# Peptides against a protein of PDB entry 7BDX, part 9

Target 1, 212 residues: chain A of PDB entry 7BDX
Amino acid sequence: EMGAAACTLLWGVSSSEEVVKAILGGDKALKFFSITGQTMESFVKSLDGDVQELDSDESQFVFALAGIVTNVAAIACGREFLVNSSRVLLDTILQLLGDLKPGQCTKLKVLMLMSLYNVSINLKGLKYISESPGFIPLLWWLLSDPDAEVCLHVLRLVQSVVLEPEVFSKSASEFRSSLPLQRILAMSKSRNPRLQTAAQELLEDLRTLEHN

## One batch from the design tools (peptide; made by RFdiffusion4, then SolubleMPNN)

Design b2_p29_2_s2
Fold by OpenDDE base, seed 4:
Structure b2_p29_2_s2 (fold): chain B 212 residues (1-212), chain C 212 residues (1-212), chain A 29 residues (1-29)
Amino acid sequence: as target 1 above (212 residues)
Amino acid sequence: as target 1 above (212 residues)
Amino acid sequence: DEILEELRRLAEEALRLAAEKAAEAAAAA
């Protein structure tokens, strides 16, 4: 209980760049993020298909951890840290996103996807995650989620890949062959304006790439 | 493990005034500090005379909590919060300091004493803690600790009482009658320069009060 | 038990708020 509370507070304050720098400037950052990955993994493994109530202390703790990672990744030095020093955590996040079923742990998925998106702002980070085994199938797996917010953040991550020619060129063939175009088109007609916009922008970006 | 790590990081970043303000500005502060008190109390009750190894995750967690309280109390708005909104926590800290035996949980005692000292910077806080039942006996109980650092922080708290006439006048009789003067004099001869100085200063302050 | 439950609730609420803030930040991006 107290751990979840402390972690939640840390999540809240980690929205500040100064706090992120303070976290990373300490000798505890590496261990913290190592434990973070392990804890998140343990949590997801414990779900064993059971509807773990979103409101458990454990869930809250893991959400806070994912939120911290997201906030760290929102800052340039945080991205650099994650990409260079905490790759195992990124691998874990990618793995967990694959392990979770559609509709399962929606909030956690959103946070993890947000973290990956933030990491993708760094070209080195984008390269790292996009070259991860099964990355493209993972995107489509995640895009099958019934949750509009999950899908939104997947689309944003896809867009990050598409907008980076150096990254996109390496996976362009797989991307083109597996792209769930009909699904993205359906999302471009969503009543959710954010999802609609993201899907539309992605479609425009993809069209531009086809003409080049 | 993760809870302790998160709490330790929160402790580290709470050294910043901005972070303290962020913690307190959230709607979670009251609950957090309520839980903090309970967690600390539970920990101390669990010690049951057993030498709990200082290096346990639980110990580290509680140390971090105490450290957070100390850092919060170091800031004006944090002091105001503790004194006005988290008095139960202060009462808990005072109680726990009484429950711990000399030499037991030295690091925790130091942190708790530091927090009380920081609270004592606020006149309202000083009044609150000094008017707590058994406060004067508690000071002497704590001053019996073989640890120089514990004693140092006790002396600092005693000095805070002595330096505030409005507070000292209310307890002056009890203070004078129970003051372990010989012990303080012995501390003024300590090889620990910080303890020596604190004891010397307190003795000077006390002498000044006797002449008035 | 009541205190633990309240602490859990507060932790949950904190997480919810953090998630909401993260979602808002994502919406603004």
Scores: peptide ipSAE 0.000, ipTM 0.592, DockQ to the pose 0.094; fails the geometry check
Fold by OpenDDE base, seed 5:
Structure b2_p29_2_s2 (fold): chain B 212 residues (1-212), chain C 212 residues (1-212), chain A 29 residues (1-29)
Amino acid sequence: as target 1 above (212 residues)
Amino acid sequence: as target 1 above (212 residues)
Amino acid sequence: DEILEELRRLAEEALRLAAEKAAEAAAAA
C-alpha cells in the first residue's frame, strides 16, 4: 500500500520537466527503471487470465510506474535516457504489450503505448522500437483490441512510423503486406471521434505513400 | 523493493520546494502521510530489539519516508500542512522517538528529529510539539543517546524551545528542574565540533535566560 | 546537509543491492 502511494505521488510530480530532470540527474534512475521493468513483468505474469480488479494496490502501483515512464518519455532528455540507458525497459514494454490478450489490462496498455509513442518522438527512439523483433505483428495484435483507446494509441504509433521515411522504408514491404486495412477502415467509421480521426488520417497518409 | 526505489526517488526530488508544493497540492497528500506514520510505526514495532541491518529494503524505505517528511517540513507550506492536517504523523514521530532505545535506529532518529526541528521553525509547529505529553522527558531520553548526531539534533530542538519565550515560559519550571546540565556540559567538551558548538550555544542561551 | 547526503548514498547502495538480489532471483527463475 505505502509503495503504491509513494509511486503515485512520484507519478503525479513527474509531469514536471524539472522533476524528470531531477529523477534522471540522480544515480538511482538506472536502477529505478530496471526494477520498474521487472515489476511490471511480474505483475503481468501474475494475471493468470484473471481480470485483476483495477483498484488493487498492485494494479495502481503498476499504473503509476507506467505513468512515470510515460512522463519521462514526454521530455527530450527523458527519451534520450530511455533509448540510451534503459533499452531493457522498452523491450519489456513491447514484450508485455504482446503478452497481454485483447481486452486485458486496457489502462496499462494505454499507458505503455503512450510511453512508446513518446519515445517515438525522436528518431533514435522510433528506430529502436520499430526495429524490435515482431514490431509490426505486435501493432496488428494490439489493433485487434476491442478498446477504442488502445486502438487509438496503436494508430498513433503506426502513424509515427508512416511519417518517418527512413524508418518506413525498412519495413514498407512487411507493413504493406500485413496491414489490416479492413480493420483500419472499420475504425474510420467509429463512433469514437478521436479514433475515427486517427484512422482517417492514417488512411490518408497511407494513400499519399502509395502515390509517391 | 520497488516501493523503496520509488519512495527514494520521491525523497530525492522532494528537496525542491516546487515538488513539495506539488505533493501537497494533490488529493493524495493526506493519505500518503497517514500511511507514512503507520508504516514507520510498523517498522519500529518489528525491530524486537534486533538491530535491523541498515541496508534492508524495509529500512531504506522508512528512511526515505522520514526524509520526505523532513523535506516537506523544510518548506513553510509543508509545515503548515503537517501541523494542520497531519498531526497524527507528528504524534507518531514523537512516539517512535520515545519507543526507540539509546543507540537504536540512529539514522532514523536523526531524520525524525530533523523533521521535528523543521516543524519547530514556525510558532504553531513549535507549540504543538512542545505541548505534546512527555515532550521534555523525551528530549532528555533522546539526549542520553550515545550517538553525537542524535544528540546534536536534540540540542537543536531544545534550542528552538529556549529561543521562543512564549513556548519556554509554559515549560520553564519543568525544563529547569529536569535539565541534564551535566550531560550538556559533557557535550560542550565533545570532540565532535558540531555537537560541541551546539552544546556551548545552548549553555550560553540558558545562562542568558537565567539573567533575564 | 551531510547526513542527508550520506543517507541518500546509503539508500542508493541499498537499492543497488536489492536490485542485484532481484536480478539474481530472476536469473535463477
Scores: peptide ipSAE 0.000, ipTM 0.605, DockQ to the pose 0.045; fails the geometry check
Fold by OpenDDE base, seed 2:
Structure b2_p29_2_s2 (fold): chain B 212 residues (1-212), chain C 212 residues (1-212), chain A 29 residues (1-29)
Amino acid sequence: as target 1 above (212 residues)
Amino acid sequence: as target 1 above (212 residues)
Amino acid sequence: DEILEELRRLAEEALRLAAEKAAEAAAAA
């Protein structure tokens, strides 16, 4: 509990750019993010069934860790650090997203997807994650999630790939051949306004690419 | 270890006033400081003998917690919070300082004494801790420590009491009757320049009070 | 490798202790 409390406080204050710089400027950052990945992995491996105890200290701790990664990735220097110095953590997040079943650990998925999206703002980060083994199949697997927030953040990540020609050109063939177009079309008609908008924007971007 | 890593990072960033405000502005502060006291207490109770494993994760975790309290107490709003909302933590710190033997957990003692000194900058905090049961005997117990840094921070806390007439007047009789004058005189001749100066200043302050 | 294993162990122990305290707090609540 003390660890969860400390980590939760660190998560809260890590929303500041100056705090992120302080985290990364210390000699503890590499160790911290290494252990972060391992802790998240251990948690996911320990899950029995599809139902998560959201109120457990373990869950709260892992949420805070994922939140810290997200906040670090939201800052330019944090993105640079992650893509240059903690690629193992990115690999872990990608793996964990693949290991989780649809509907399982929704909040954690959202946080991890947010972190990947933030990393994708950096071209080097986008290149790294998009070239990861099984990345395209992973996106479609995640898009099968029944949760609107999960799907929203998947669509945002897909959009990051589509909007960068240097990245999209490398995977365009696989992307086009495997695109769950009917699923995205269904999302564009969702009652969730954020999901609806994200799906509509992606469909417009894809249409633009077909005409070019 | 992850908890220790997170707590260590939080300790580092808590040196900022803005971070302290962020910690206290959240709905988690009360819980955090409550658990902090319990964790420190549990650690001290678990110590076997006078030798501390300084390199253990438990030790590092507790050091980080004590450091966070110290950093919070260094800020005006943090002092106000501690004296108004987390008196149990102050009681715990006082108790733990009494439970530790001379030379035991020196680094932790220093951090806890620094936190109490910082709290003593607030008149309400000084009143609260100085009126704690056994406070005067505790000061002299702590002054028996062989470590110069422990003794330095004890002398600073004693000076905080002596320099505040409203506080000192309440305990002046007990203070004068139990004052380890010979010990303080010995410290005024120490080879440690910080300890020497602190002891000299306190002796001058005491002489001024005898002439008034 | 040994340092990483120790770090994992300590992380797992911290999680366990956190869970135990949460359970105690829930039982008291």
Scores: peptide ipSAE 0.000, ipTM 0.597, DockQ to the pose 0.028; fails the geometry check
Fold by OpenDDE base, seed 1:
Structure b2_p29_2_s2 (fold): chain B 212 residues (1-212), chain C 212 residues (1-212), chain A 29 residues (1-29)
Amino acid sequence: as target 1 above (212 residues)
Amino acid sequence: as target 1 above (212 residues)
Amino acid sequence: DEILEELRRLAEEALRLAAEKAAEAAAAA
């Protein structure tokens, strides 16, 4: 309980750029983020058995960890740190997003997707993520989620790839051949205005790329 | 491990006033400090059995918690919070300082004493602590510690009482009757310059009060 | 309960590592 409470407080204060710099300026950042990946992995592996109450202290702890990673990735020096020094953590997040079933641990998926999107703001981060094995199939697996927030953040990550010619050109063939166009079109008609807008913008971006 | 790492990071960043304000501005501060007291108490109670390695993860966790309390108390709004909303935590710290034997958990004692000293900067905090049952006997119990850092921070707390007429007048009779003068005189001859200075200053303050 | 216990264990281990580093920093100071 106390560890979860401390982690939750750290998550809350990590929304500040100065706090992120303080976390990274310390000699403990590498160890912290290494253990973060291991902890998140252990949590997801434990879900195959007992219906762990999603509202458990364990869940809150892992949410806070994912939130910290997201907040770190929101800052330029944090993105640099993750891409240069914590690639194993990024690999773990990609793995966990693949291991979770559609509808499973929705809040955790959202936080992890936000982390990856924030990392994708850096060209080096976007290249690293997009060159990961199974990245495109993973995006489509995640887009099969019934949750609108999960789908929204997947579409945002897809847009980051589409809008970067240097990255998109490497995967354009696989992307075009496997694109779940009917699913994206369905999302463009969603009653959720954020999801609707994201799907419409992505469809417009894709149309622009077909004409060039 | 992860909880302790998070707590240690939170301790490190809590040296900033802005971080303390962020911790206290959140809706989770009360719960965090309530659990902090319980966790510290559980740790100290566990020491009577197995020689828990003072260098254990449990020890570091409790040190980080005590460090956070100290850093919160270093800020004006943090002192206000502790005195108004977390009196149970202050009572727990006083209890734990009494439960620990001389030479036992020296680092924890130092952090707890620093917390109490920081609280004593506020007149309301000083009044609360000094009016706690057994406060003066507790100071003398702590001053029997062989560790110079423990004794230094006890002397600083004693000085906070002596220099506040409104507080000192209430306990002056008990203070004068039980003062371990020979112990303080011995400390004034210490090879530790910080301990020596603190003991000399306290002796001068006491002499000034006897002449008034 | 097992995950909470494991998270507690992980929190305790992180605390040990933090304590070791704090002890090293205190020894270097």
Scores: peptide ipSAE 0.000, ipTM 0.574, DockQ to the pose 0.092; fails the geometry check

Design b2_p29_2_s4
Fold by OpenDDE base, seed 4:
Structure b2_p29_2_s4 (fold): chain B 212 residues (1-212), chain C 212 residues (1-212), chain A 29 residues (1-29)
Amino acid sequence: as target 1 above (212 residues)
Amino acid sequence: as target 1 above (212 residues)
Amino acid sequence: DEILEEQKKLAEEALEKAKEKLERLKELA
């Protein structure tokens, strides 16, 4: 209980850039984010059998951790830190997103995707994520999720790749062939207005790039 | 491990007034500080047999919690919060200071004493602490500690009481009779310059009040 | 629907292979 509460508070206060700087300025940041990845991994691995109550202290703990990573990645120095010093954490997040089944741990997926999106604002981060083994299959896997929020954040991440010519050019053929375009098209007709807009924009961007 | 790391980070960032305000502005603050007291209590109660390694994750966790309370009490809104909404925590800290033997958990004692001192900056907090049952016996107990830092912070707390006429007048007779004046005098001759100064100042303040 | 299911299967297989490769890379690092 106490750990979850403390992490939740840390998550909340980490919305401040100054707090992120304070976290990163200490000598404990590296260890913290290393353990963060391990903790998240342990949680996801424990899901194989027991319907862990979504509201368990453990779940809340992991949510808070994912939220902290998201907030860290939301600022420039945080992104730089993650890409330079916490690549294992990024790899872990990618792996965990792949290990989770569609519909499983929706909130965690959303938070992790938000963190990856934030990292992708940094060109180095975008390159690192997009060049990760299985990245495109992962996008496909994630876009198969029934949850609109998960799909929305996946689309945002895809858009981040597509909008960067240097990154997209390297994988354009694979992106075009491996993206579930039919699924994205279906999302562009979704009743969820945010999802609809994101899907439509992505489709438009992809069409524009095919003509160039 | 992760809980201790998270709490340690929260402790570090809570040195900022803005972070304290953020902690207190949330709906989770009350619960957090309630659980904090319980966690600290559980830790101290567990010491009865096992020499818990001072550097255990649990110990670090509790240190961080005590540090957070200290940092919260360091600012005006934090003091007001503690005195108004977290009196149980203050009572717990007082109790734990009484439950610990001289020389036991020195670092924790110091942090808890620092928190109480910070609370005592608020007149309402000072009144609350000083009017607590067994407060004067507690001071005696704490001043018997062999650790100079513990004694130093006890002296500071005593000074906080003595310097406030409204508070001191109510307990002046009991303070004079129950304070280990000989022990304080011995501290005024300590080789520790901080302890020496604090003890000397307190003795001077007490003498001044006897003549008035 | 069949095309989507086939694509799903292919993507799952590709993901598994990629995971294996990633694990191998982590072991070598």
Scores: peptide ipSAE 0.025, ipTM 0.733, DockQ to the pose 0.014
Fold by OpenDDE base, seed 1:
Structure b2_p29_2_s4 (fold): chain B 212 residues (1-212), chain C 212 residues (1-212), chain A 29 residues (1-29)
Amino acid sequence: as target 1 above (212 residues)
Amino acid sequence: as target 1 above (212 residues)
Amino acid sequence: DEILEEQKKLAEEALEKAKEKLERLKELA
């Protein structure tokens, strides 16, 4: 319980850039992010098909950890730290997103997707994530989620790849052949205005690339 | 392990006034400080006369918690919060200082004493602490500690009481009758320059009050 | 939606194959 409370406070204060710099400027950051991935992985492995109650102390603890990573990745020095010194954590987040089933731990998925999107703001981060084994299949797996917020953040991540020609050109054939176009089209008709807009913009961006 | 790492980072960043304000401005502060005292108490109760290795994850976790309280109490809004909304935590810290034996958990004692001293910067905080049951006997118990840093922070707290006439007048008779003058005189001859100075200043302040 | 279920199944199969490849690569490293 106390661990969850401490992590939750740390998550809240990490919304400040100065706090992120203070976290990373200390000698304890490496250890913290090293065991963060292990803790998140242990949690996901413990779910064993049971929908754990979203309100458990353990769930809240892992949500806070994912939130901290998201806030760190929102800052330039934080992105640099993650891509240079904490690649194992990024690999773990990608793996966990693949291990979770559609409809399972939606809040955690959203936070992890937000962290990956924030890392993708850097070209180096985008290259690292998009070149990870199984990245494209993972995107399709996540787009099969019934949760609109999960799908929204997947579409945002896909858009980050599509908007970077150097990155998109390397996987363009695989992207085009495996693209769940019907699913994205269905999302463009969503009653959720944010999801609708994201899907429409992505479809427009993809059409523009087909004509080039 | 992850809890200790998170608390340690929170401790490090709480050295900033803006971070303390962010912690207290959130709706999670009350829960955090409510369970902090319980966690610290559980740790002290678990010691059962065994000198727990100073390097355990549990010890480091509790040290970080005590450090957070100290940093919060160093700020005006933090002192107000503790005195108005977290009196149970202050009571717990006083109790734990009484429960620990001389030479036991010296680092924790120092942090807890620093937190009480910081709270005593406010007149309301000083009144609350000094009017607590057994406060004067507790000071003498702590002055029997063989550790120079523990004794230093006890002397600083005693000086805070002596320097406030409104507070000192209420307990002056008990203070004078129970004062371990020989122990304080011995500290004034210490090879530790900080302890020596603190003891000398306190003796001078006490002499000044006897002539008034 | 039958189309969604089919796409989900295909994505799951592709992801599993990718995971297997990744594990093989980790064993060789």
Scores: peptide ipSAE 0.035, ipTM 0.740, DockQ to the pose 0.014
Fold by OpenDDE base, seed 5:
Structure b2_p29_2_s4 (fold): chain B 212 residues (1-212), chain C 212 residues (1-212), chain A 29 residues (1-29)
Amino acid sequence: as target 1 above (212 residues)
Amino acid sequence: as target 1 above (212 residues)
Amino acid sequence: DEILEEQKKLAEEALEKAKEKLERLKELA
C-alpha cells in the first residue's frame, strides 16, 4: 500500500519538467528505472489470465511506474536519458506489450505506448524502437486489440515511423507486406473520433508514400 | 526494493516548494500521510533491539518517508496541512521517538526531530507538539541519547518552546523541575561545535527567562 | 470479424516467431 501511494505521488509530480530534471539529476535514476522494468515485468508475469484487478495495490503501483516513464519521456532530457541509459527499460516495455493479450491490461498498455511514442519524438529513440526485433509484428498484434485507446496509440506510433523517411525506408518492405490494411480501414470508420482521425491520417500518409 | 526507490526519489524532489504544493494539492495527500504514519510505526515495532540494518530496503523506505514529512513541514502550506489534517502523523512521530532507545535508529530520530522542528515554526504547530502528553519527559529521554545530532535537534526543539512565551508559560513549571541541567551543561562543552553552540544558546535563553 | 481474427492469428504467429528468434540471438550472444 505505501509503495503504491508514494509512487502515485511521484507520478503526479513528475508531470513537471523540473521534477523530471530533478529525478534524472540525482544519482538514483539508473537504479530506479532498472528496478522499474523488473517490477513491471514481474507484474505482467503474475497475471493468470485476462482478469485484471485494477484496484489492487500492485496494479496501481505498476500504473504509476508506467506513468512516470511516460512523463520522463515527454521531456527532451528524459528521452535522451531513456534512449542512452535505460534501453533495457525500453526493451522491457516492448516485450511486455507483446506478452499481454488483446484486451488485457488496457490502461497499462496505453501508458506504455504513450511512453514509446514520447521516446519516438527523438530520431534516436524512434530508430531504437523501430529497429527492435519483432517491432512490426508487435504493432500488428497490438492493433488487434479491441480497445480504441490502445489502437489509437499504436496508430500514433506507426505514424511516427511513417513520417520519418530514414526509419520507414528500412522497414518499408515489411510494413507493406504485413500491414493490416483491413483493420486500419475499419478503424477509419470508428465512432471514436480520435481513432477515426488517426486511422484516416495514417491511410493518407501511406497512400502518399506509395505514390512516391 | 521498488517502493524504497520510488519513495527515495519522492523524498529528493520534495525538497522543492512547488513539489510540496503539488503533493498537497492532489486528492491523495491525506491517505499518503496516514499510511506513512502506519508504515513508520510498523517499522519501529519490528525492531528487535539496537541492531539497525541501515541498508535494508525497509529502513531506506522509512527514512525517505521521514524525509518527505520533513520537507513538507519546511513549507508554510505543508505545516498548515500537517497541523490541521495530519495530527495523527505528528502524534505517531512523537510516540515513535519515545519508543526508540538511546542510540537506536539515529538517522530516523534526526529526521523525525527535524520534521517536528519544522512544524514548530508555526505557533499552532508548536502549541500542538508542546501540549502533547509526555512531551517534556520525551525531550529529556531524547537528550539522554549518545548521538550528537539527535541531541542537537532536541535542543533546537526545546529552544523553539523556550523562545515562545505563550507556549513556555504553560510548561514552565514542568520544564524547570525536570530540566536535565547537568546534561545540557555537558553538551555546552561538546567538541561538536553545532551541539556546543546550541547548548550554550539554550542555557543563555534559560538564564534570561529566570531573571524575568 | 473473421478477417480480424485471421489477422490477429497471423500477427500472433509472427510475434511468436520474432520472440523465438530473439531468444535464439540472446543464447548466441
Scores: peptide ipSAE 0.047, ipTM 0.743, DockQ to the pose 0.014
Fold by OpenDDE base, seed 2:
Structure b2_p29_2_s4 (fold): chain B 212 residues (1-212), chain C 212 residues (1-212), chain A 29 residues (1-29)
Amino acid sequence: as target 1 above (212 residues)
Amino acid sequence: as target 1 above (212 residues)
Amino acid sequence: DEILEEQKKLAEEALEKAKEKLERLKELA
């Protein structure tokens, strides 16, 4: 209970750039983010057996941890730290996104996808994530999620890859061959305006790249 | 482990006034400080049975909590919050200072005394603390501590009372009758320069009040 | 719906193969 409350407060204040800099400037940042990955992994592994209530203290604690990672990745120095010093955490997030079933832990998936998107703003981070084993299959697996918010953040991450020629050129053949075009087209007709816009923009970007 | 790491980071960043304001501006502050008091009390109660290593994760967690309270009390809005909305936490800190034996949990005692001193900067806080049952006996009990740093912060808290005529006048008779003058005189000859100075200043202030 | 199910199955199989490969690489490291 107390740990979840403290972590939730830390999540809230980590929205400030100054707080992120203060966290990373200390000698405890490495240990914190190492334990974060382990804690998130342990939580996801525990879901295979018991329906944990989404509003449990444990769930709230893990959501706060994912939120902190997202807020750290929103800042330039935070992205640099994660990409240089906490690659194991990024690997863990990618793995957990693959381990979760469609519709399972929607809120956590969204936070983890937001963190990966924020890391992808850094070219070094984008390269690291996109070169991870099974990255493209993972994107297509995640687009099978029934939740519009999950799909929205997957499309945003796909767009980060597509808009960076140096990264897209390395995976262009695999990307084109496995692209769930019908699914993205269906999303472009979604009643969710944010999902609709993201799908339309991605389709436009893909069409532009096919003509180049 | 993860809870202690998160709380330690929160402690570090709570040294900023902006972070304290962010913590208190949220809807989770009341719950956090309520659980803080319960957690600190549970820790101190556990010490009667087993020698907990001072460097345990549990000890570090409680030190971080006490540090957060101290940092919150260092800011004007933080003092106002504690004095108006978290009086139970202040009562808990006073109680725990009385429950701990001389030489026991030195670091925790120092942090708790620092928090009370910071709260005492607010006249409303000073009144609340000084009017608490057994406050004066508690001060003299705490001055029996063999640790110079504990005694230093007790003397600072005593000075906060002595320097405020509206508060001192209410307890002046009890204060004068129970004053451990020989102990304070011994501290004024301490080899610790900070303790020596604090004891000398308090003796000067007390002499000034006897002539008025 | 059939196209989506087939794409889902293909993605699942591809992801599973990638995970197995990653685990094997970790065991060899």
Scores: peptide ipSAE 0.033, ipTM 0.739, DockQ to the pose 0.014

